# Peptides against a protein of PDB entry 5TUV, part 34

Target 1, 107 residues: chain A of PDB entry 5TUV
Amino acid sequence: KEVIDRLRYLKAEIEDLELKERELDQQKLWLQQSIKNVMDDSINNRFSYVTHEDICNCFNGDTLLAIQAPSGTQLEVPIPEMGQNGQKKYQINLKSHSGPIHVLLIN
Target 2, 107 residues: chain B of PDB entry 5TUV
Amino acid sequence: AQECQNLEVERQRRLERIKQKQSQLQELILQQIAFKNLVQRNRHAEQQASRPPPPNSVIHLPFIIVNTSKKTVIDCSISNDKFEYLFNFDNTFEIHDDIEVLKRMGM

## One batch from the design tools (peptide; made by RFdiffusion4, then SolubleMPNN)

Design b1_p11_6_s2 (from b1_p11_6, 3 letters changed)
Fold by OpenDDE base, seed 4:
Structure b1_p11_6_s2 (fold): chain B 107 residues (1-107), chain C 107 residues (1-107), chain A 11 residues (1-11)
Amino acid sequence: as target 1 above (107 residues)
Amino acid sequence: as target 2 above (107 residues)
Amino acid sequence: MFIFSGPKKLE
């Protein structure tokens, strides 16, 4: 009887958790769409930028590349491998489908 | 008893998954807030300046920041496809997305 | 500070 009661309790709680998870999934979906709508707004898009100063304040002491690319641009960083001269090579591959990629050197 | 144990494990798994989803949802909320704050900042700044910033002085979203040592040699080339870019580094680098940058900016 | 496209070598 105690085991049966525990089973009933656990099953009921799991059912409630399933409902909660579905609720969160729906909230995520709506929020993602909301973010997209906000970013796609013409006014917001006009002001969706950071300055050189903003970046410099966030990072210090290194060479900085700012790479602006259209939404959906593919970014790939292969696992470093040994080069022909015995030096590891480090790479970034970018592929844009909807517009140009712009590179800005900072610092 | 075994069934109870199995359900307890499932319950815990679901609770952890819900916790993860709650965290992800909170991150999305913060992203939206950060973006809105960025737009608000820029709108106010441009209103005070009575003009938009020069086009080459700002970095529009979406973007990434690549930071590496000042001694790192960087080669940038456009591949056969004019929309494909290849960056070669002779040393390690770090990549930061615009979301992280906005966080560092305190948005 | 500069913006560029195409082949570049940065040191």
Scores: peptide ipSAE 0.330, ipTM 0.901, DockQ to the pose 0.049
Fold by OpenDDE base, seed 1:
Structure b1_p11_6_s2 (fold): chain B 107 residues (1-107), chain C 107 residues (1-107), chain A 11 residues (1-11)
Amino acid sequence: as target 1 above (107 residues)
Amino acid sequence: as target 2 above (107 residues)
Amino acid sequence: MFIFSGPKKLE
């Protein structure tokens, strides 16, 4: 009887957890859509930028490149392999389908 | 009983997934807040300056930041399709997305 | 958002 009661309790709890998980999934979807709407708003889009100072305050002592591209741009960083000259290749491949890519040297 | 133990394991698995989803949801909330704060800051700044910043002085979202040693040689090539870019580095580098930058900015 | 593939930090 004790085991049976425990089984019933666990099954009921698991059912409740399933409902909770679905609720969280729904909340995530709504929030993602909300974020998209906020970022796509014309006024917000106008002011959705950072400055050189902002970037410099986040990093120090290095060369900093800022690469701006449309959402959905593909960014590939291949695993470094030895090149013909005996040097490892460190690369970034970018492919945009929706607009131009802009590159700025920050520091 | 074995069945009880199996359900205990399943219960624990579901609890961990829920915890992870709650954390991910919190991160999305913080992202939205950071973006809204950024927009508010920039709107206020432009109002005080009575003009927008120069076009090449800011980085519009979405963007990434690439940081590398000042000794690193960077080459950039553009494909015939101007939507494709190839960056070559003679040393290691790090990539930071705009979300991370906003976090570092304290937005 | 970029569609990213590969490591963010190369060592």
Scores: peptide ipSAE 0.487, ipTM 0.904, DockQ to the pose 0.918
Fold by OpenDDE base, seed 2:
Structure b1_p11_6_s2 (fold): chain B 107 residues (1-107), chain C 107 residues (1-107), chain A 11 residues (1-11)
Amino acid sequence: as target 1 above (107 residues)
Amino acid sequence: as target 2 above (107 residues)
Amino acid sequence: MFIFSGPKKLE
């Protein structure tokens, strides 16, 4: 029956797609590890920075804060809630476990 | 017929997920390329200048950029070990990661 | 890489 044939083809295709997805997952893991290795290289790490000029060229106007912290630093932005004075509180919480946090005012 | 329709929906779901994963892989590749280009740029610049940039003139990866209005009042509370930071803003802000910055820089 | 929790843009 035509329906049976269609079911067979769909099931076979889904199985192939499952294999493809697993392949992509492995490729992602490989690439992520590759990026980590490149960034952790001593020579690359030495030159892993941007300048104030770079930042200013990327953003116009406004006040700009640059916050540098070790990899793995937790960055939390809570949903704004009303404060004591009736104003919404806009907040950033940073927690580092492996090193100090450094803040620069760019603009 | 209903089973056929269910499998077709499943197939489409998997195809879209695979497409998303392929796109994510491409982004990771671009990130790695951007980083390598950044390192190359900085190495060349320091070689030409025959010196590294001043320590407080650059932002080392990983970092984030916070931009807010010039009128925004920012309060920062810091732990004694500088491992915990609390930023309070009286208005909205935006956060940009280093990956986005490198993209904007054209790396 | 930062471990991010929350929106990047507040409105």
Scores: peptide ipSAE 0.490, ipTM 0.903, DockQ to the pose 0.924
Fold by OpenDDE base, seed 5:
Structure b1_p11_6_s2 (fold): chain B 107 residues (1-107), chain C 107 residues (1-107), chain A 11 residues (1-11)
Amino acid sequence: as target 1 above (107 residues)
Amino acid sequence: as target 2 above (107 residues)
Amino acid sequence: MFIFSGPKKLE
């Protein structure tokens, strides 16, 4: 019957899709590790920076803060809520466990 | 018939998830390329200048850029070891990671 | 890479 044939086809396709998804997951993990290795390379690390000019070319008209911190630094932005004075709280919480945090005012 | 319909829904769900994972993988590839291009640019620039840039003139990866109105008041609290930061803003802000910045730079 | 939690844009 057509329904039986369709069921068989769908089950086979889903099995193939499961394999494809696992392949993509493995590729992602591999590439993430590759990126980490490239960035952690001593020579690459030496040149892994942007300039103030680079940032200014990307943004205009606003106050720009550049925050540099070690990989793994926790960045928390709470959902704005009303303070005791009725003002919404806009804040950023940074916590590093492996090194100091550096803040630069660009403009 | 109901089983057939359930499998068709599952098939479509998996197809969409695979599509998303493929897109994410492509983004990772672009990130790696952008980083390599950045390193190459900086290496060439320093060779031409015959010196590295001043330490406080560049922003080392990883970093984030916070942009807000020039009228925004920013308060910053810092720990003694500079491992913890608390920023308070009296208005909204935007956060951009280094990956986005590299994209805007055309890397 | 930062471990980010929350919105990147506050409105």
Scores: peptide ipSAE 0.500, ipTM 0.905, DockQ to the pose 0.935

Design b1_p11_6_s3 (from b1_p11_6, 5 letters changed)
Fold by OpenDDE base, seed 2:
Formats: structure tokens, C-alpha cells, sequence
Structure b1_p11_6_s3 (fold): chain B 107 residues (1-107), chain C 107 residues (1-107), chain A 11 residues (1-11)
């Protein structure tokens, strides 16, 4: 029966797709670890920075803050709500567990 | 048959998910390339200058960029150990990852 | 990498 043949074909294809998806998941993990290793290398770490000029070239017309913090730093942006004076609260909460946070005003 | 239709929907769902994962892998590859290019640029620049940049003139990874209107008032409260920061803005802001910055830099 | 929670762009 044509329907039965189609069902068999689709089931086989879905099984192949499951294998492909698992392969991609493993590749992602490998690549993420590779990136971490590259960034953690002492020589690469020494030169892993951008300049004020770099930032200014990427953005214009606004006040720019650069916030440097250790990997794993928690960055929380609450949903704005009304404050005491009727002004919405726009906030950034940062919490580092492994080192100090450094802030630079770019412009 | 209904079962055939259900499997075709599932097949399409899996195909789209696989496509998304492939795109994510490609982005990770580009991120790694961008980082390596950044390191190479900085190494070459410091070699030519025969000195490293001043410590407060560069922003080390990982970092974020916060941009807001020049009219925005920004208040910052810092813990004694500088591990916790609270930023208050009287207006909206945008946050950009270092990854996005590297992309904008053309790395 | 930062552990991010919340919107990146406020409206």
C-alpha cells in the first residue's frame, strides 16, 4: 500500500535526522570548548582587548559605557516598572563571583 | 493518512531545527575567527609600537557595551569589593556583547 | 561570557 510505504520512508528519514541532530549537538560542544581553550590561552588572553577607538567606530550619537568583568558574571536587566516618582526603573544588575568589575566611559 | 501527515510535520520540524543548529555552528566558527583576528591585530600593533597600550585605554574581553542617549542620567552603586554593580538609568538603554562589537569591527 | 537575563534593548 502506498500509504504504508510512505510511512516507512518518513520514519526512516526521521531516524536519520535524529542522528544528524545529535551529530550537530556534539559539534557544538566541541566548538564551544575549542573557543574556550583559545580564549584561555595565555598569549591570546594577553591580546584579547579592544580600544576606545574600536568602540567609537562601532557606535555613534550616544553615551557609551564599557563594562569588563570575568567570565560567568551575572548580568540582569529587570523589566522596567514604575518607580517612586513615577519614572520607569531602567536598571542593570551585575554580580561577579571571580573578580572585580571595571567600567569605562567611552564618550 | 493522518499518521503520514503527522510524520511529515515532525520531519519538517526537525529539518528546521537542524538548519538552526547549523547556523549556530557557523556563527561560533565566525566568533572564533574574529577573536583570532583580533589577537593577531593587537599583537602586530604592539610589535610596531614596541610597547603595550596603556592599561586604561583598552577594554579586555569579556565585556559588554551599554549605549544610551547623551541626555540619560546614569547612577552607579558599587559594592566594597567591586563584585556587585547596580546601574540606574532615567531612560532606555541597549546592551551589546563583545561578539557583536567584533562583528561591527569587521574582525 | 556573561550570564544574561532580561532584554538587551529596553523600550
Amino acid sequence: as target 1 above (107 residues)
Amino acid sequence: as target 2 above (107 residues)
Amino acid sequence: MFVFSGPRKLE
Scores: peptide ipSAE 0.474, ipTM 0.904, DockQ to the pose 0.950
Fold by OpenDDE base, seed 1:
Structure b1_p11_6_s3 (fold): chain B 107 residues (1-107), chain C 107 residues (1-107), chain A 11 residues (1-11)
Amino acid sequence: as target 1 above (107 residues)
Amino acid sequence: as target 2 above (107 residues)
Amino acid sequence: MFVFSGPRKLE
């Protein structure tokens, strides 16, 4: 009897958790769409930038490259392998499909 | 009973997924807030300056920041179609997305 | 947002 009652309780709780999980999934979709809408707004887009000072305040002492590209741009960082000259290859591959890529040297 | 144990494991699995999804939602909320704060800051700054910043003085979203040692030699190659970029480094580097930068900025 | 593949930090 106790086992049966426990089974009933667990099954009911799992059903409630399923509902909660679906609710969270829906909220995620709505929020993602909201973020997209906010970022795509013409006024917001005009002011969606950071300054050199902003970047310098976030990092110290290093060479900094800022790479701006359209959303959806593919960014590939291959696992370093030994090159022909015996040096490991450290690379970044970028592929854009919808617009130009801009590179700025910071600091 | 074995069935009770199985359901308890399932219950725990679902609880962990829900916890993870709640955390992910919180991160998305913070991203949206950070972006809105960035836009507000820039709008206010341009209003006070009565002009937009120079074109090459800002980095528009979306962007990434690559940081490496000042001793690192960086080479950039552009493909024929100009939509592919290859960066070669003679040493290690780090990549930071715009979301992380906004967090570091305190937005 | 970029479509990222590979490590973000190389050591």
Scores: peptide ipSAE 0.462, ipTM 0.905, DockQ to the pose 0.916
Fold by OpenDDE base, seed 4:
Structure b1_p11_6_s3 (fold): chain B 107 residues (1-107), chain C 107 residues (1-107), chain A 11 residues (1-11)
Amino acid sequence: as target 1 above (107 residues)
Amino acid sequence: as target 2 above (107 residues)
Amino acid sequence: MFVFSGPRKLE
């Protein structure tokens, strides 16, 4: 029966897709750990930086702030609301738990 | 049959989810490559210069870039906790993570 | 270009 055959085919394909999805999930976890290990390496960490020139080449015309903070630093940007003078306030909240935050003016 | 149609929908949903996961995995791969290229570039540059860059001339990962108009007034204050920072802007701003910066740098 | 130390106002 065509319907039965189609059902069998679809079920088999879905089963194969489930296996593929699980494979991708495992690959993601492995790669995430690999990236972490590479970044945490002492030598790589020493050279894990960009220059002011790098930033200026990526952005033009505006004021640029570079904010460096330890991994895991919390970044919050509240929805803008009206201030006391009727001006919208735009805000960034940073919370670090493991080290100091460094702020640089690039241009 | 209705069952076949339901399974076709399920199949398509899984295919789309797998596609999304494949894309995410590819992005992670590119992130790792970009980071390795950054490290390689910096190591080579320092070898050629025979010295590391001055401490205040570079931005170490992880970092964010905030760009806003040159006319934007920015207030930066440290809250009760010395690890907590508050930025106030009188106009809109954009935030870019280090991953995006590395992409723009062509890493 | 400079590194900030403490509260600042930028215009």
Scores: peptide ipSAE 0.319, ipTM 0.901, DockQ to the pose 0.047
Fold by OpenDDE base, seed 3:
Structure b1_p11_6_s3 (fold): chain B 107 residues (1-107), chain C 107 residues (1-107), chain A 11 residues (1-11)
Amino acid sequence: as target 1 above (107 residues)
Amino acid sequence: as target 2 above (107 residues)
Amino acid sequence: MFVFSGPRKLE
């Protein structure tokens, strides 16, 4: 009887969790659309930038590359493999389909 | 019973998914807030300066920041239309989203 | 938004 009661309890809880998960999924979709609308607004788009100072304040001591590209740009970082000279090859591949890619050396 | 154990595993699986989705939702909220704060900051700054910043002095969203050691040698191959880039590094690097940068900026 | 594939940090 205790096992039966536990089974009933677990089944009921799982159903409640299913409802909660669906609620969160809907909230995510709504928020994603909201973010898209805000970012696509002409005024917001005009002012959606950071400065060199902003970046320098966030990072110190390293070489910094800033890469700006259109939304949807593919960024591929392959798993490092041994190169021709016996050194591991570290690589970034960028492919844009909507516009040019811009690269800035920050420091 | 085996059925009871199976349901307990399922319950834990769903609880973990819900927890992850809640965290992701919170991150999206923070992203939207950070973006709005960024836009507001830039609008105010340009109003006070009475002009926009020079084109090459700012980094427009979306962007990524790549940081690596100052000793790292970086080679870049670019297509004529600037739609495709290949970066080769002789050492490790880190990639940071614009979202992370906005967080570090305190937006 | 970029479409990422691969690690964010290489070691």
Scores: peptide ipSAE 0.477, ipTM 0.905, DockQ to the pose 0.938

Design b1_p11_6_s4 (from b1_p11_6, 4 letters changed)
Fold by OpenDDE base, seed 2:
Structure b1_p11_6_s4 (fold): chain B 107 residues (1-107), chain C 107 residues (1-107), chain A 11 residues (1-11)
Amino acid sequence: as target 1 above (107 residues)
Amino acid sequence: as target 2 above (107 residues)
Amino acid sequence: MFIFSGPKKLT
């Protein structure tokens, strides 16, 4: 009797959790679409930028590259492997399909 | 007893997923707020200056920041249409997305 | 948004 009651309780709770998870999934989809809409707005898009000063305030002591590219640009960082010269390869591959990529050196 | 234990494990798994999804939703909300704050800042700044910033002085979203040692040698190969970039580094680097940058900016 | 593949930090 006690085990049966516990099983019933757990099954009911899991069902409630399934409903909650689906609710959260829908909320995520809504928020993602909301963010996209806000960013795609013409006025917001016009002012969607940071300055060199902004970047310099966030980072210090290193060489900084700012890479701007269209949404959907593919960024690949392979796991470093030994090169022909005996040095590990540290690499970034960028591929855009919808527009040019722009690179700025920030010092 | 075993069935009860299995359901308790399942319940815990679902609870953890729900917690993670709730956290992800909070991050999305923060991203949207940060972006709106950025836009507001830039609009106000341009209004006060009565001009837009110089074209090459700003970095438009979406972007990434690559930081590496000042001693790191960076080589870049670019396609003719500037849609493909290959960066080679002789040492390690870090990549930061625009979302992280906005957080560091306090947006 | 970039479509990212790989580590953000190389050690």
Scores: peptide ipSAE 0.491, ipTM 0.903, DockQ to the pose 0.925
Fold by OpenDDE base, seed 4:
Order: structure tokens, then C-alpha cells, then sequence
Structure b1_p11_6_s4 (fold): chain B 107 residues (1-107), chain C 107 residues (1-107), chain A 11 residues (1-11)
């Protein structure tokens, strides 16, 4: 009886958890769409920027490149490989699909 | 007993997934709030200044920040396809997305 | 502050 009761309880709880997980999935989807809508709003888009000062305040001492690219731009960082002269090669590959890429040197 | 144990393992697995999804949802909420705060800040700043910032003084979302040593040599090339960019570094670098930057800014 | 376009070498 105890085992049977425990089994019933666990099965019922798992069903409740399944419902909860589906609810969270729907909430995530809704929120993602909401974020997109907010960012795509013309007024919000006009003010969706950071300043040079903002970046400098977040990072210290190094060279900083700011790369602005359209949403959906592909960013690839391959595993470093040995170059021709025995030096490791570090790379960033960018591919834009919907507009220009802008590069700004901050420091 | 074995069935009960199996269900308990399944229950725990589902609980962990739910916890992860709740965390991810919270992260999305914070991203939305950060963006809204950024927009609000910029709107207020421009209202006080009675003008927008110069176009080249700000970095529009979406963007990434590349952080590397000041001694790092950076080569940038554009492919025949105008939308493809290749960055070569002779040393290591770090990439930070706009979301991380907004977090560091305290948005 | 510099905006870069086209192939360039940065140090």
C-alpha cells in the first residue's frame, strides 16, 4: 500500500511538473517575442545605443573594438590554429545578411 | 521499489530542468528591463541636451565588444562579398555581447 | 575615436 501510494503520488507530481514546464516554455516564447517587439519599436530603436564612455567604464587597459552589425549577423570564432611562422592565428569571422558592419576603435 | 526509484529520478530531472528554465526566463526579463532602462536613460539625456549625440559617438545595438591587449596586432579585411569581414589577431582576445555590456553598465 | 571601413591594420 505504501509503495502504491508513493507511485501514485510521484506520477501525479510528474504530471504537474510537465504542465509547469510547458507553461515556462510558452512564457519564454512570449517574452522573446515581446523583447523583439520592444527592440524593433521605432522610438526604442532610436535610443538603443551605448556611448564611448559607457564602454570605457566597463573595460580598462586594453584595446577595445566595437563591432556593430545587423541582427542575424553570423559570428564565428574558430579554434586557434598554428600559422605559417609558428604563430597561433586568432580570428573572428563575420557575415552580415541585412546591412553593413561598422567597426569602431574605442581604446 | 525500483519503479518508485525510477520515478523519483525522473521527478528530480524534471525539477532541475524547470529550475534551469526559470533561470533563463529571469535572465530574459532582466534583459528586457536593461534595454528599457537604456532607452529611458538615453531619452532623458537627449532631452536634457536638447540634441541627439553625434552619430559616430555612439554604438547602436546590436553590437559586440572585442577586448585584446594593446600590443595585439589586428588585421581587418573585407571579402569580395561586402558583407563578410575577417579579423586576424596575433594574440588572444575576448568577446562581450551587448547584453553583458548592459549588465556591466548597471542597467 | 576612429571608424574603420575596408581592409586595415590596427595596432
Amino acid sequence: as target 1 above (107 residues)
Amino acid sequence: as target 2 above (107 residues)
Amino acid sequence: MFIFSGPKKLT
Scores: peptide ipSAE 0.337, ipTM 0.901, DockQ to the pose 0.047
Fold by OpenDDE base, seed 1:
Structure b1_p11_6_s4 (fold): chain B 107 residues (1-107), chain C 107 residues (1-107), chain A 11 residues (1-11)
Amino acid sequence: as target 1 above (107 residues)
Amino acid sequence: as target 2 above (107 residues)
Amino acid sequence: MFIFSGPKKLT
């Protein structure tokens, strides 16, 4: 195939791929909005929970903490550094702006 | 020609990006399905029991699960701003979001 | 959804 024909073909294909990528971007936005709508529905929200049994079935042999907080809550895990006692600091920082944070010990 | 090679590289880059976007879209679809299945399960369970579960027996979305060794000492402090929490661990821990939990539950 | 910063697993 001549170079000119190959160039034309590649340019046309790239244009088609650009259109496909924009289509996928749009689909993602629509799906994200759909998920938000489903989760914000009053009936769905009432039943949007898991049980202690559910969690225990997913994890074994550890202490399990469940932390429930409003959407948008900031969760920060600093890089472990040596503390004053010569021990590494393992921390979780939570900051909520919309409501209370609830902590449950599962096992 | 060099121009053809440049366009081939661009084509391949776009194809890979499209593939990544397609996989991300599928993950969002699975998340939505998992949530709907969770809601359906809970509605059915409450109908059979003719009552909602006790308030402290369930974990409402959104939530995270923190797992650590049973030997780990955990301290929790609440700031003057009731919306800020600090957890201190004397050892390593893992964090799992609600999406991962739903996946592990097979929803 | 939480706004997460940092590693999910500390080793």
Scores: peptide ipSAE 0.486, ipTM 0.904, DockQ to the pose 0.918
Fold by OpenDDE base, seed 3:
Structure b1_p11_6_s4 (fold): chain B 107 residues (1-107), chain C 107 residues (1-107), chain A 11 residues (1-11)
Amino acid sequence: as target 1 above (107 residues)
Amino acid sequence: as target 2 above (107 residues)
Amino acid sequence: MFIFSGPKKLT
């Protein structure tokens, strides 16, 4: 009897969780579209930037590269492998299909 | 008993997915807020200065920041159209997206 | 938004 009651309880709870998960999925979709609309707005786009000072305030002591590229640009960081000189290769591969990539050395 | 165990595993799996989705949703909300705050800041700043910033003094979204040691040697290969970039580092690096930068800026 | 593949931190 206890097992049967537990089974019934678990089945009902799982059903409720399924509903909750679907609700969250819909909320995510709505919010993603909202963000897209805000970012694609012409006025917002004009002012969607950070300064060198902003970056320097966030990071210090190291070499900082800022890479700006269109949305949808592919950023690939392969797992480091040994190079011909016996040193691990650390790489970043960037591929844009919609516009040029811009690189700035911050410090 | 076995069915009960199976359902408990399924229940836990769904609970974890829901938790992850809730966290992701909160992050999206914060991203939207940060972006709006950034735009407002920049609009106000340009209004006070009565001019836009110089083109090479700002980094437009979307962007990434690559952080590496000052000792790191960086080689960059660029395509003719600047649509493809290959970076080679002789040491480790970190990548920070624009979302993380905005968080660090307190947006 | 970049389409990211791989680790953000290489150690």
Scores: peptide ipSAE 0.506, ipTM 0.904, DockQ to the pose 0.923

